Peptides against a protein of PDB entry 3T6J. Designs and how they scored, part 308

Target 1, 375 residues: chain A of PDB entry 3T6J
Amino acid sequence: PIVESYIGFIESYRDPFGSRGEFEGFVAVVNKAMSAKFERLVASAEQLLKELPWPPTFEKDKFLTPDFTSLDVLTFAGSGIPAGINIPNYDDLRQTEGFKNVSLGNVLAVAYATQREKLTFLEEDDKDLYILWKGPSFDVQVGLHELLGHGSGKLFVQDEKGAFNFDQETVINPETGEQIQSWYRSGETWDSKFSTIASSYEECRAESVGLYLCLHPQVLEIFGFEGADAEDVIYVNWLNMVRAGLLALEFYTPEAFNWRQAHMQARFVILRVLLEAGEGLVTITPTTGSDGRPDARVRLDRSKIRSVGKPALERFLRRLQVLKSTGDVAGGRALYEGYATVTDAPPECFLTLRDTVLLRKESRKLIVQPNTRLE
Target 2, 372 residues: chain A of PDB entry 3T6J as posed
Amino acid sequence: PIVESYIGFIESYRDPFGSRGEFEGFVAVVNKAMSAKFERLVASAEQLLKELPWPPTFEKDKFLTPDFTSLDVLTFAGSGIPAGINIPNYDDLRQTEGFKNVSLGNVLAVAYREKLTFLEEDDKDLYILWKGPSFDVQVGLHALLGHGSGKLFVQDEKGAFNFDQETVINPETGEQIQSWYRSGETWDSKFSTIASSYEECRAESVGLYLCLHPQVLEIFGFEGADAEDVIYVNWLNMVRAGLLALEFYTPEAFNWRQAHMQARFVILRVLLEAGEGLVTITPTTGSDGRPDARVRLDRSKIRSVGKPALERFLRRLQVLKSTGDVAGGRALYEGYATVTDAPPECFLTLRDTVLLRKESRKLIVQPNTRLE

## One batch from the design tools (peptide; made by RFdiffusion4, then SolubleMPNN)

Design b2_p27_8_s2 (from b2_p27_8, 11 letters changed)
Fold by OpenDDE base, seed 4:
Structure b2_p27_8_s2 (fold): chain B 375 residues (1-375), chain A 27 residues (1-27)
Amino acid sequence: as target 1 above (375 residues)
Amino acid sequence: MGPSPAGVFYADGYVPESPIAEPLVDE
């Protein structure tokens, strides 16, 4: 077997300022079969990057072919086990030197192992489909999230010599219609500028890329899905995201007006975006469970994913990228914190829904180190 | 029955649900 490992101070999610990395380490075995799918995704990455909803001027100048492997983790030392990784975490290095992607396949498999009776907040008609396709849809989402999410976009930079990595005269901000008015100066990074929102914001961007690009037939084909299966994978991927947005409320602390998990905050933001799109795309309905206690149901109208969901996500994702590229912290914070705000305002009444989410919360799964054997 | 944990993602790392340290109040 091919063994991969890494060790070091890598992820900064536990740093409130997003600057200091937590010490992590893992040992894993390459899953060749799944890696082959990711290799095909990499082979299509340059073309797929062009499908992202921002001008080429906001994308990397040169496509740098990354490695992407699926890994079965044997051991992971850290506070949390990721399902996917894109390294390095420095955007400037990603755009100039390249990056590596990994999917932690067996971690995903554990996450997907859901008992039907424990599956909350879904309609009964969606549960079997969700259980069937959650795994495959997550593979797609993680692949896109890492490779084309974290691996996409350009930071506008002025170097120490005063040179710009973009043409100030010709590059236009698609949101304002004006020339670029802000950028990263020497020594400024994504994390240093966006600080408290940087991690969650970036995850939101990456998740949004996943949802957006999973609609592309080529992506589904790469993962081996066609026809009805492809549509089901898309549906479940989007359904999972909107459900996750509801589940995310667990990680909001009303008393402190803060979020305790970057990815869940990101998913809540996406839920808010899709709810804002309206037109019956997403519906959250408070219900009463069989136990007589509060419950809820999330519905996603499959037929409106492309017509309503995609355009809403497109606009939002473009804004995320433009604000990121230009280092517009004020605009980025205003946008992101706006969607990340949790109130009890109708019609959603999110604080009330949070109580429901907490009531229906299940115990966290214990991930146990696997064993390998020679066959 | 309680909801299955949604995958929680870390920056540049897609991760299962894992709580992180709460931001500082003064942030």
Scores: peptide ipSAE 0.018, ipTM 0.497, DockQ to the pose 0.088; fails the geometry check
Fold by OpenDDE base, seed 3:
Parts: C-alpha cells; sequence; structure tokens
Structure b2_p27_8_s2 (fold): chain B 375 residues (1-375), chain A 27 residues (1-27)
C-alpha cells in the first residue's frame, strides 16, 4: 500500500485570529480507486477554473497541476478529522509552488451512516433520496471544495520592491467597474488582513464553488453520474448544504454573538444567500414533531436550483472573490458578517430555529480510527 | 506567516469544534 503522512502546525481554525496553526498529523493509506476519480477532476481543473464567476485576471496566473488523492486514514492526531484537505495553507505557496489535495475517504464514509428515522429537518419525500446520494454528493463537493475552491483565485499583491502581480492600468474590478483600488502589501496575508473572518470566509467561498460547479455536466460525468442520477446528486448536494446551514445554528453562541465553527458558519451564510434569492427556492418551515415538540423542515425546490439558486450564488461568489483578491477587508467583513448575523427577525426567526435545532440535536458520534492488514 | 485558514472540509455531522473565538462553556 502507498502510505501518506503529514505533521506540523497546519490548520488555524482554533486561533481566534486565524494565524496560529494547531499541531496535527495523520497516517493514511491511498485509496487507488477513489483517487482515480479525483485525478480526472485534476485533469479538467484548468478548464473548470474558467467556469468560475470572476474574470481571468482574478484567477491564478498559472495553473499548477496539483496532486489529488483519496486517503483512508489510519490515525489522525488533532482536534478533529477533516473530510478533505488542501495544503499548504499559504496562499503565496499555493500560487507559486502548487498544492496537494486529499479526500479522507473513510471519514466521509462514516458520515453516510445515518438512520432514516433520525434524519432531521428533511421532508419525508427527500429522505430516501438523501440517504442514497449523500455519500456520492459529498465526494463531488469535497473534490470541488478542495481543488477548485481553495485552489482557485488570485490575491493582488505589491511586493517588497513595489512591483504588482497585476496590471494596475488594465485590470478592472467587475463589481465596481473601476480600476483596482486595494491589494495586499508586502507582509500582508489573507489571514492577517481578514483575521477573525478569514477562515470562515474562505470556507464559504470554497463551499460555494462546490455548489456552483457541481451544476456543470462535466463535473458530474467525471464522478460517473449522468442523466437522472446526475440531477439527483446535484439536488442532494444542494439540499445537504441548506440543511447544514440550519444545523449550523448549533454552533452559534447568541450571548457572545459569535460562531464556534468556521465551516458551519460558512454553511449558514450560504443558506442565507439562497433564502435571500427567494422565489420559493429554499423554505424553512417550523413544524410540530410527532412528540408534540418543535421541529422544522427544509425544502429545496429542485426546479429552481439553476434558475434562481445558481444566479444568486454566482453573484455572491464573485463578490467573495473580488473582495478577497483586492484585500478589501471592510467590504468583505460587511458582506460576510451581514449574512452571518443571526437574529430572530421574521420570516426565518433564526434564534427560534436555533432552539429547535438544539432540541433535535443528535448525540455526537465518536470516530474510531481503523487498522489495516494485508490479505 | 501563519497558516492560511483555507484547506479543510469537514463532513456534515462530524464537524469538530473549531472556535474562531473562545467558546462559551456549554451549559
Amino acid sequence: as target 1 above (375 residues)
Amino acid sequence: MGPSPAGVFYADGYVPESPIAEPLVDE
């Protein structure tokens, strides 16, 4: 078997300022069969990057072909086990030296083991479909999230010598129609500038890339889905995201007006974006459970994903990227915190929904890491 | 240079607590 490992100060999610990495490490075995799917995705990456909703001037100047492997984790030391990883976690290195993507396949597999009767906040008609396609849709989402999410976009930089990595005279901000007014100066990084929102903001961008690009037939074909299956994978991926946005409320602390988990905050933001799109795309309905206690249902109108959802997500995703590229912290914070704000305002009444989410919270699963053997 | 926050996807239902701020002790 091919064994992979890493160790060091990797992820900064536990740092309030997003600057200091947590010491972590893993040992894993390569899953060759699943890796082949991701290799096909890598082969299409350069073309798929062009499908992202920002000008080429806001994309990396040179496509560096990354590695992408599916790994079965034998051991992981850290505060949590991710489903996917994009490393190194330095934007400058990603742009100049390249990056590696991994999907932790057996971690994803654990997420598939949900009992139908315990599946919260979904319509009954969606439950069987959700159970069937959650796994495959996650594979798609992880691949897109890591490779084309975290692996996309350019930071505008002025180096120590005063040189720009973009043409100040010709590059136009697509949101304002004006020349670029801000950039990263020498010594400034994504984390240093965006600080408290940097992690969640980037996760939101990556998740949005996943949702946006999963609509592309080529992506689904790469993963082996066509026709009705492809449409079901799309639907379940989007459904899972909006459901996750509701579940995310568990990780919000009203008293402190803060979020405790970057990815869940990101998913809530996406939910807010899709709710704002309106037109019946997403509906969250408070209900009464069979136990007579509060419950809720999330409904996603499949027929409106492309017509309503995609355009809304496109506009939002473009704004995220433009603000990131230009180092516009004020604009980025205003945008992101606006969607990340949790109030009890109608019609959603998110604070009330949070109570429902907490009431329906399932027991946290323990992840027990496996061993392996040669047969 | 600190590590970039970009790089990890967590599966739904198995999201570890990754505080951006000090978590309040769950009552």
Scores: peptide ipSAE 0.018, ipTM 0.559, DockQ to the pose 0.329
Fold by OpenDDE base, seed 1:
Structure b2_p27_8_s2 (fold): chain B 375 residues (1-375), chain A 27 residues (1-27)
Amino acid sequence: as target 1 above (375 residues)
Amino acid sequence: MGPSPAGVFYADGYVPESPIAEPLVDE
């Protein structure tokens, strides 16, 4: 088998300021079958990047074909095991040198092991579908998240010599209709500018890219889904995201008005965006469980994903990218923190829902090192 | 500068805490 490994200070999610890397390492084996799907996705990446809801001027000037591999983790040393990795974690290098994508396939599989009777916050009619397609939809989402999420977008930069990597005279901000008014100066990075929201903001962007592009028929075809199956994968992917947004409340600390997990905060933001879209797209209904205690149900109207959800996500995603590209920290923070705010305001009453989420919290799954055998 | 925080996807919520500090006013 093909073995891959890495070790070092890589991810900075545990740093509140997103600056200091956590020491981690893994040893993994290449899953050839799943890697082939990601290779097909890579082959379509340049075209799919054009489907993203921002002008080409906000996308990378030159497409650099990345590597994308699915890995089965044998050993992981660190505080947590990711499902996907995009490296290097330097924006300049990603834009100029390229990047590598990795999906930790068997980590995803662990997430699939939720028992039906323990699956919270879904309608009964959705549970079987969710269980069936959660795995496949995650493969799609991770692929898009890493490759076309983290792997997309341009940062406008003025270098140390005063030169711009964009034409100041011709590039127009699609949100304002005006010329670009802000950018990254020499020495400024995504992390340094956006600081406390950088991680979650970027994850939100990447997740949004996944949801947005999973609607594209070519993407589903690449992963081998057609017809009703493709639609079910789309539905479950979106359903999973809105459910995750509710589950995310576990990771909010009301007393400190902060989030403890960047990805979950991102998912909550997406939930808020989709709720804001209205028109019955997403509904969260407080209920009473069979035990007589508080419960909740999330419903996603499948028929409104494209008509209501996609446009809402498109607008939001474009704004995320534009603010990121231009280094508009004030605008970016205002946008993101606005959606990341957790209150008990009706109709959602998120703080009350948080209590329900905590009440219905599942025991944390233990990830145990597998015994792998060659057959 | 340290690595960018844009490198990892977590499929579910049961991950280590990654605290986000209170908002700072950035210019």
Scores: peptide ipSAE 0.019, ipTM 0.536, DockQ to the pose 0.267
Fold by OpenDDE base, seed 5:
Structure b2_p27_8_s2 (fold): chain B 375 residues (1-375), chain A 27 residues (1-27)
Amino acid sequence: as target 1 above (375 residues)
Amino acid sequence: MGPSPAGVFYADGYVPESPIAEPLVDE
C-alpha cells in the first residue's frame, strides 16, 4: 500500500489569532479508487476555476496542479480529525509554489453513519434521501472545498521591491467599479491582516465554492453522478449545508459573542446568506418533538437552488473573494461579522433556535483508530 | 496574565460535524 503521513505544527484553528499551528500528525493509506476521482477533479480544475464568480484578474494567474489523494487514516494525533486538508496553509505559497490536497475518506465514512431515527432537523421526506446521499455529497463538497475553495483566488500584492502582481491601471474591482485601492504589502498575509476572522472567513469561502460549483454538471460527472442522482447529490449537499448552519449554533457562545469553531461559523454565515435570499429557498420552522419539547425543521426548496440560491451565493462569494483579494479588512469584517451575528430577532430567533439545537444535541461521535490485518 | 483557557478547538481541516468541547468555566 501507498502510505502517506504528515506531522508538525499545521492547523492554526486553536490559535485565536490564527497564527500558531497545533502539533498534529497522521499515518494513512492511499485509497486509489477514490483518489482517481479527485485526480479527475484536478484535471478539470483549471476549467472549473473559470466558473467561479469573480473576474479572471481576481483568480490565480496560473493554476499549479496539485496532488489530490484520498486517504484512509490509520492513526491521527491532534485535537480533531479533519475530513479534508489543503496544505500548505499559506495563501502566498499556494499561489506561487502550489499545494497538496487530501481527503480523509474513512473519516468521512464515519460522519456518514447516520441513523434515521436520530437524524435531527430534517423533514421526514428528506431523511432517506439525506442518508443515501450524505456520503457521496460530502465527497463532492470536500473535493471542491479543498481543491477549488482553498485552491482558488488571488491576493493582490505589492512586493518588497514595490512591484504589483496585478495591473493597477486596468484591474477593476467588480463591486465598486473602481480601480484597486488596497492590497497586501510586503510581509502582510491573509492571516495577519484578517486575523480573528481569517480562518472562518476562508472556510466560508471554501464551503461556498463547494456549493456553487457542485451545481456544475462536470463536477457531478467526475464523481460518477448523472441525471436524477446528480440532482439528488446537489440537493443533499445544499441541504446538509443549511442544516449544518443550524447545528452550528451549538458552537456559538452568546455570553462572549464568540464562535468556538471556524467551520461551523462559516456554515452559519452561509445559512444566513441563503435565508436572506428569501423566496422560500430556506425555511427553518420551530416545531414540537414527540417528547413535547422544542424541535425544528429545516426545509430547502430544491427547485429554487439554481434560481434563488445560486445567485445569492454568487454575489456573496464574489464579495468574499474581492474583499480577500484586496486585503480590505474593514469591508471583509463588516460583511462577515454581519452574517455571523447571532441574535434572537425574528423571524429566525437564532438564540432560541440555539436552545433547541442544544436540546437536540447528539452525543459526540468517537472516532476510534482502526487496526489493519492481513487476511 | 494567566494562560487563556484552551478552548478545545477542533483542528479544522474540512471537518463536517466535529463538536468542540465546552470551555471549562473557571470556577
Scores: peptide ipSAE 0.018, ipTM 0.535, DockQ to the pose 0.103; fails the geometry check

Design b2_p27_8_s3 (from b2_p27_8, 13 letters changed)
Fold by OpenDDE base, seed 5:
Structure b2_p27_8_s3 (fold): chain B 375 residues (1-375), chain A 27 residues (1-27)
Amino acid sequence: as target 1 above (375 residues)
Amino acid sequence: MGSSPTGVFYLDGYVPESPIAEPLRDD
């Protein structure tokens, strides 16, 4: 077997300032069969990057073909086991040296194990589709999230010699219509500038890229989906995201007005964006469960994903990228924290919904590391 | 040149508490 490992201070999700990495390490075996489908995605990456909703001037100057490997984890040491990884965690290195993507395949498999009767917050009509397509849709989402999410976008930089990596005279900020007025100076990093919101903000951008690009027929074709199947994969992927945004409330601490998990905060933000889009795209309805206790239902109108959802996400995602590229911390914080705010204001009443989420919370999953023998 | 945090995708959202607003003890 081909064995891969990494070890070190890598992910900064546990640092409120997004700068200090947690010590993490794993040993895994390459799943060649599963890696093959991601290689097809890599082959289309350069073209798909052009589909992202920002000007080419806000994208990397040169496409560097990454590796994308599916791994079966044998041992993992850290606070949490991811489903996907994009490394290195330095945008400057990603832009100049390239990056590697990893899907932790057997971690994904664990996530797919959901019993229908325990599936919360979905309409009955959606449950069977959700169960059927959750796995395939996650494959799509993880691939896009890692490869084209974390792997996309340019940071505008002025180096120590005063040189810019962009043309100050010709590059226009698509949000303002003006020339670029802010950038990263020498020694400034994404994490150092955006600090407390850096990790969650980046996850939100990556998740949004996944949702946005999964609508592209070429993406679905790469994963082997066409026709009705492709539409079902899209639907379930978006449905999963809006559901996740609701579930995210578990990780909000009202008393401290803070989030305890970067990815879940990101998913809540996306939910807020899609709710703001209106027009019946997303509906969260408080209900009463069979036990007589509070429950809720999330409904996503399939017919409005492209007409309402895509434009809303497009605008939001572009704003995320522009603010990131220009190092506009004030604007970025205002935007992101605005959507990350949890109140009990109507119509959503998120704090009340949080109580429902907590009431319906599933037991913590235990991931048991396997023993593997070669005969 | 700045480093950006890489996204580790967690499907189930389950990760040990990692407060964004409160620093962890570095011991």
Scores: peptide ipSAE 0.018, ipTM 0.526, DockQ to the pose 0.318; fails the geometry check
Fold by OpenDDE base, seed 3:
Structure b2_p27_8_s3 (fold): chain B 375 residues (1-375), chain A 27 residues (1-27)
Amino acid sequence: as target 1 above (375 residues)
Amino acid sequence: MGSSPTGVFYLDGYVPESPIAEPLRDD
């Protein structure tokens, strides 16, 4: 078998400032069969990057062909096991040297164990479809999230010699119509500037890329979905995201007005964006469960994903990228913290919904690390 | 070398609590 491993200070989710990595490591075996889908995605990456909703001037100057491998984890040491990884976690290196992506296939498989009767917050008519397509939709989302999410976008930089990596005279900010007015100075990084919101903001950008690009026909074809199946995968991927945004409320601490988990905060932000789009795209309805206690239902109108959802996400995602590229911390915080705010304001009453989420909390899944044998 | 955004997708979204502190930089 082909063995992959890494070890070191890698992910910074446990650092309040998003800068210091947690020490982690893994040993995994390459899953050649599953890697084939991601290889096809890599082959299309350069073209798919052009579909992202920002000008080429805000994208990496040179496409660096990454590696993308599906792995079956044998052992993982850390606070949690990811479903996907994009490394190195240095934007300068990603822009100039390239990156590697991995999908932890057997971690994804754990998600398939959700029992229908325990599946919360979905309409009954969505449950079977959700169960059927959650796994496949996650494959799509992880691939896009890692490769084209974390792997996309350019930081505007002035180096130690005073040189810019962009043309100050010709590059235009698509949101303002003006020349670029801010950038990263020598020694400044994404994390050093955006600090407390950096991790969650980037996860939100990556998740949004996944949702946005999964609408592209070529993406579904790459993953082997056609016709009605492709549409169902899209629907379930978006449905899973809006559901996750509701579930995310578990990780908000009202007393401290803060979030405890970057990915969940990101998913809540996306939910807020899609709710703001209106027009019946997303509806969260408080209900009463069979036990007579509070419950809720999330409904996504699949017919409005392209007409309402995509434009809303497009505008939001472009703003995320532009603010990231220009190092506009003030604008970035205003945007992101605005959507990350949790209040009890109507009509959503998110603090009340949080109580419902906590009441309906599912048991935490435990990941048991496997072994493998040669036949 | 400075850090950049993390590149991890968590399926269940769970990471141990990481309280948000005051930012070190804010333009």
Scores: peptide ipSAE 0.017, ipTM 0.501, DockQ to the pose 0.271
Fold by OpenDDE base, seed 1:
Structure b2_p27_8_s3 (fold): chain B 375 residues (1-375), chain A 27 residues (1-27)
Amino acid sequence: as target 1 above (375 residues)
Amino acid sequence: MGSSPTGVFYLDGYVPESPIAEPLRDD
């Protein structure tokens, strides 16, 4: 088997300021069959990047073909095991030198193990569909998230010599209609500027890319889905995201007004964006469980994903990217923290919903001793 | 200090805590 590994101070999620890496490492085996699927996505990456809702001037100047490999983890030393990885975690290197994408396939498989009777917050009519397509939709989302999410976008930079990596005279900010007025100066990075929101903001951007691009027929085709199956994969992917946004409330600490998990905060933000879109796209309904205690249901109107959801996400995603590219911390923080705010204001009453989420919380799944066989 | 956002995807929220502290500055 082909063995891959990494080790070092890699992920910064445990740093409240999103800068310092946590020491971790893994040993994994390449899953050739699954890797082939992601290679097809890589082959279309250059074209798919053009489908993202920002001008080419806000995208990387030169496409660098990355690797994308599916791995079965044999051992992982760290505080948590990711489902996907995009490395290196340096935007400048990603832009100039390239990057590698990894999907931890057996981690995904573990995450798929949900009992129907324990599946919370979904309508009964959606449960079977969700169970059926959760895995495939996650494959799509992970691929897009890592490759075209983390792998997309340009930071406007002025180097130490005063040179810009963009044409100040011609590049226009699509949100303002004006020339670029802010950028990263020498020594400034995404993490150094956006600090406490950097990780979650980036995850939100990447997740949004996944949702946005999964609507593209070519993407579904790459993953082998057509017709009704493709539509179901799309629906379940979006449904999973809005559900995750509700589940995310577990990781909010009201007393401290902060989030304890960057990805879940990102998913909550996306939920808020889609709720704001209105028009019946997303509905969260408090209910009473069979035990007589509070429960809730999230509903996504699949018929409105393209007509209502996509435009809302497009605008939001473009704004995320523009603010990121221009290093507009004030604007970025205002936007992101605005959507990340958790209150008990109607109609959603998120703090009340949080109590419901906590009440319905399942035991944490523990990944123990991966089983790998050679035949 | 050339770090960028972490390129990690988690399928669920059951990961180690990564608390977001209050920012020192808005810009």
Scores: peptide ipSAE 0.018, ipTM 0.502, DockQ to the pose 0.285
Fold by OpenDDE base, seed 2:
Structure b2_p27_8_s3 (fold): chain B 375 residues (1-375), chain A 27 residues (1-27)
Amino acid sequence: as target 1 above (375 residues)
Amino acid sequence: MGSSPTGVFYLDGYVPESPIAEPLRDD
């Protein structure tokens, strides 16, 4: 088998300032079959990047074709096991040198081995569909998240010599209609500027890219879905995200007004965006469980994903990118923290919902170190 | 140059703040 590994100070999620990497490492075996799907996604990436809701001037000047490999993890040393990886974690290097994507396939399989009776917060009618398509939809989401999420967007930079990597006279901010008024100066990075929100903000951007682009027929085709199956994959992907946004409340600490997990915060933000869109797209309904204790149901109107959800996500995603590109920390923080705020204000009453989420906690999934056999 | 902590997708239940070996989620 083809073996891949990495080791070092790589991810900085445990750093409150998003700068210092945690020492991590993995050893994994290439899953050739799934890797082939990601290779097809890579082959379409340059075209798919054009579908993202920002002007080409806010996209990388040149798409650098990355590697994308699906891996079955043999061992992972770290505080948590990811489903996907995009490296290096330096936007400047991503722009100039390229990047590599990895999907940890067997991690995904473990994560979504959910028993129907234990599946929380979904309508009964959605449970079977969710169970059926959660895995496949997540493959799509991870691929898009890593490749076209983390792999997309341009940072506007002024180098140490005063030169800009964009045309100050012609590039227009699509949100303001004005010329670019802020950028990254020499020595400034995404993480250094956005600091405490950098990780979650970027994850939110990447997740949003996934949701947004999964609506594209070509994406579904790449993963082998068409017709009704493709629509179900889309629905389940979006449903999973809104459900995840509710589940995310577990990782909010009200007393400290902070989030403990960047991805969960990102998912909550997306939920808030989609709730704000209104029109019955997403509904969270407090209920009473069969045990007489608080419960909740998340409903996503499939028919409104494209008509209501996509436009809302489009606007939000564009704003995320524009603020990121321009290094507008104030604007970015205002936007992101606004959606990341958890209160008990009606109608959602998120703090009350949090209590329900905590009450309905599921056991954490465990990965047992696998072995390999030669057939 | 600060590393961007953006390269990893964590699944539900896999949280860097808690040991993955623990069978229960942290409260």
Scores: peptide ipSAE 0.019, ipTM 0.522, DockQ to the pose 0.345

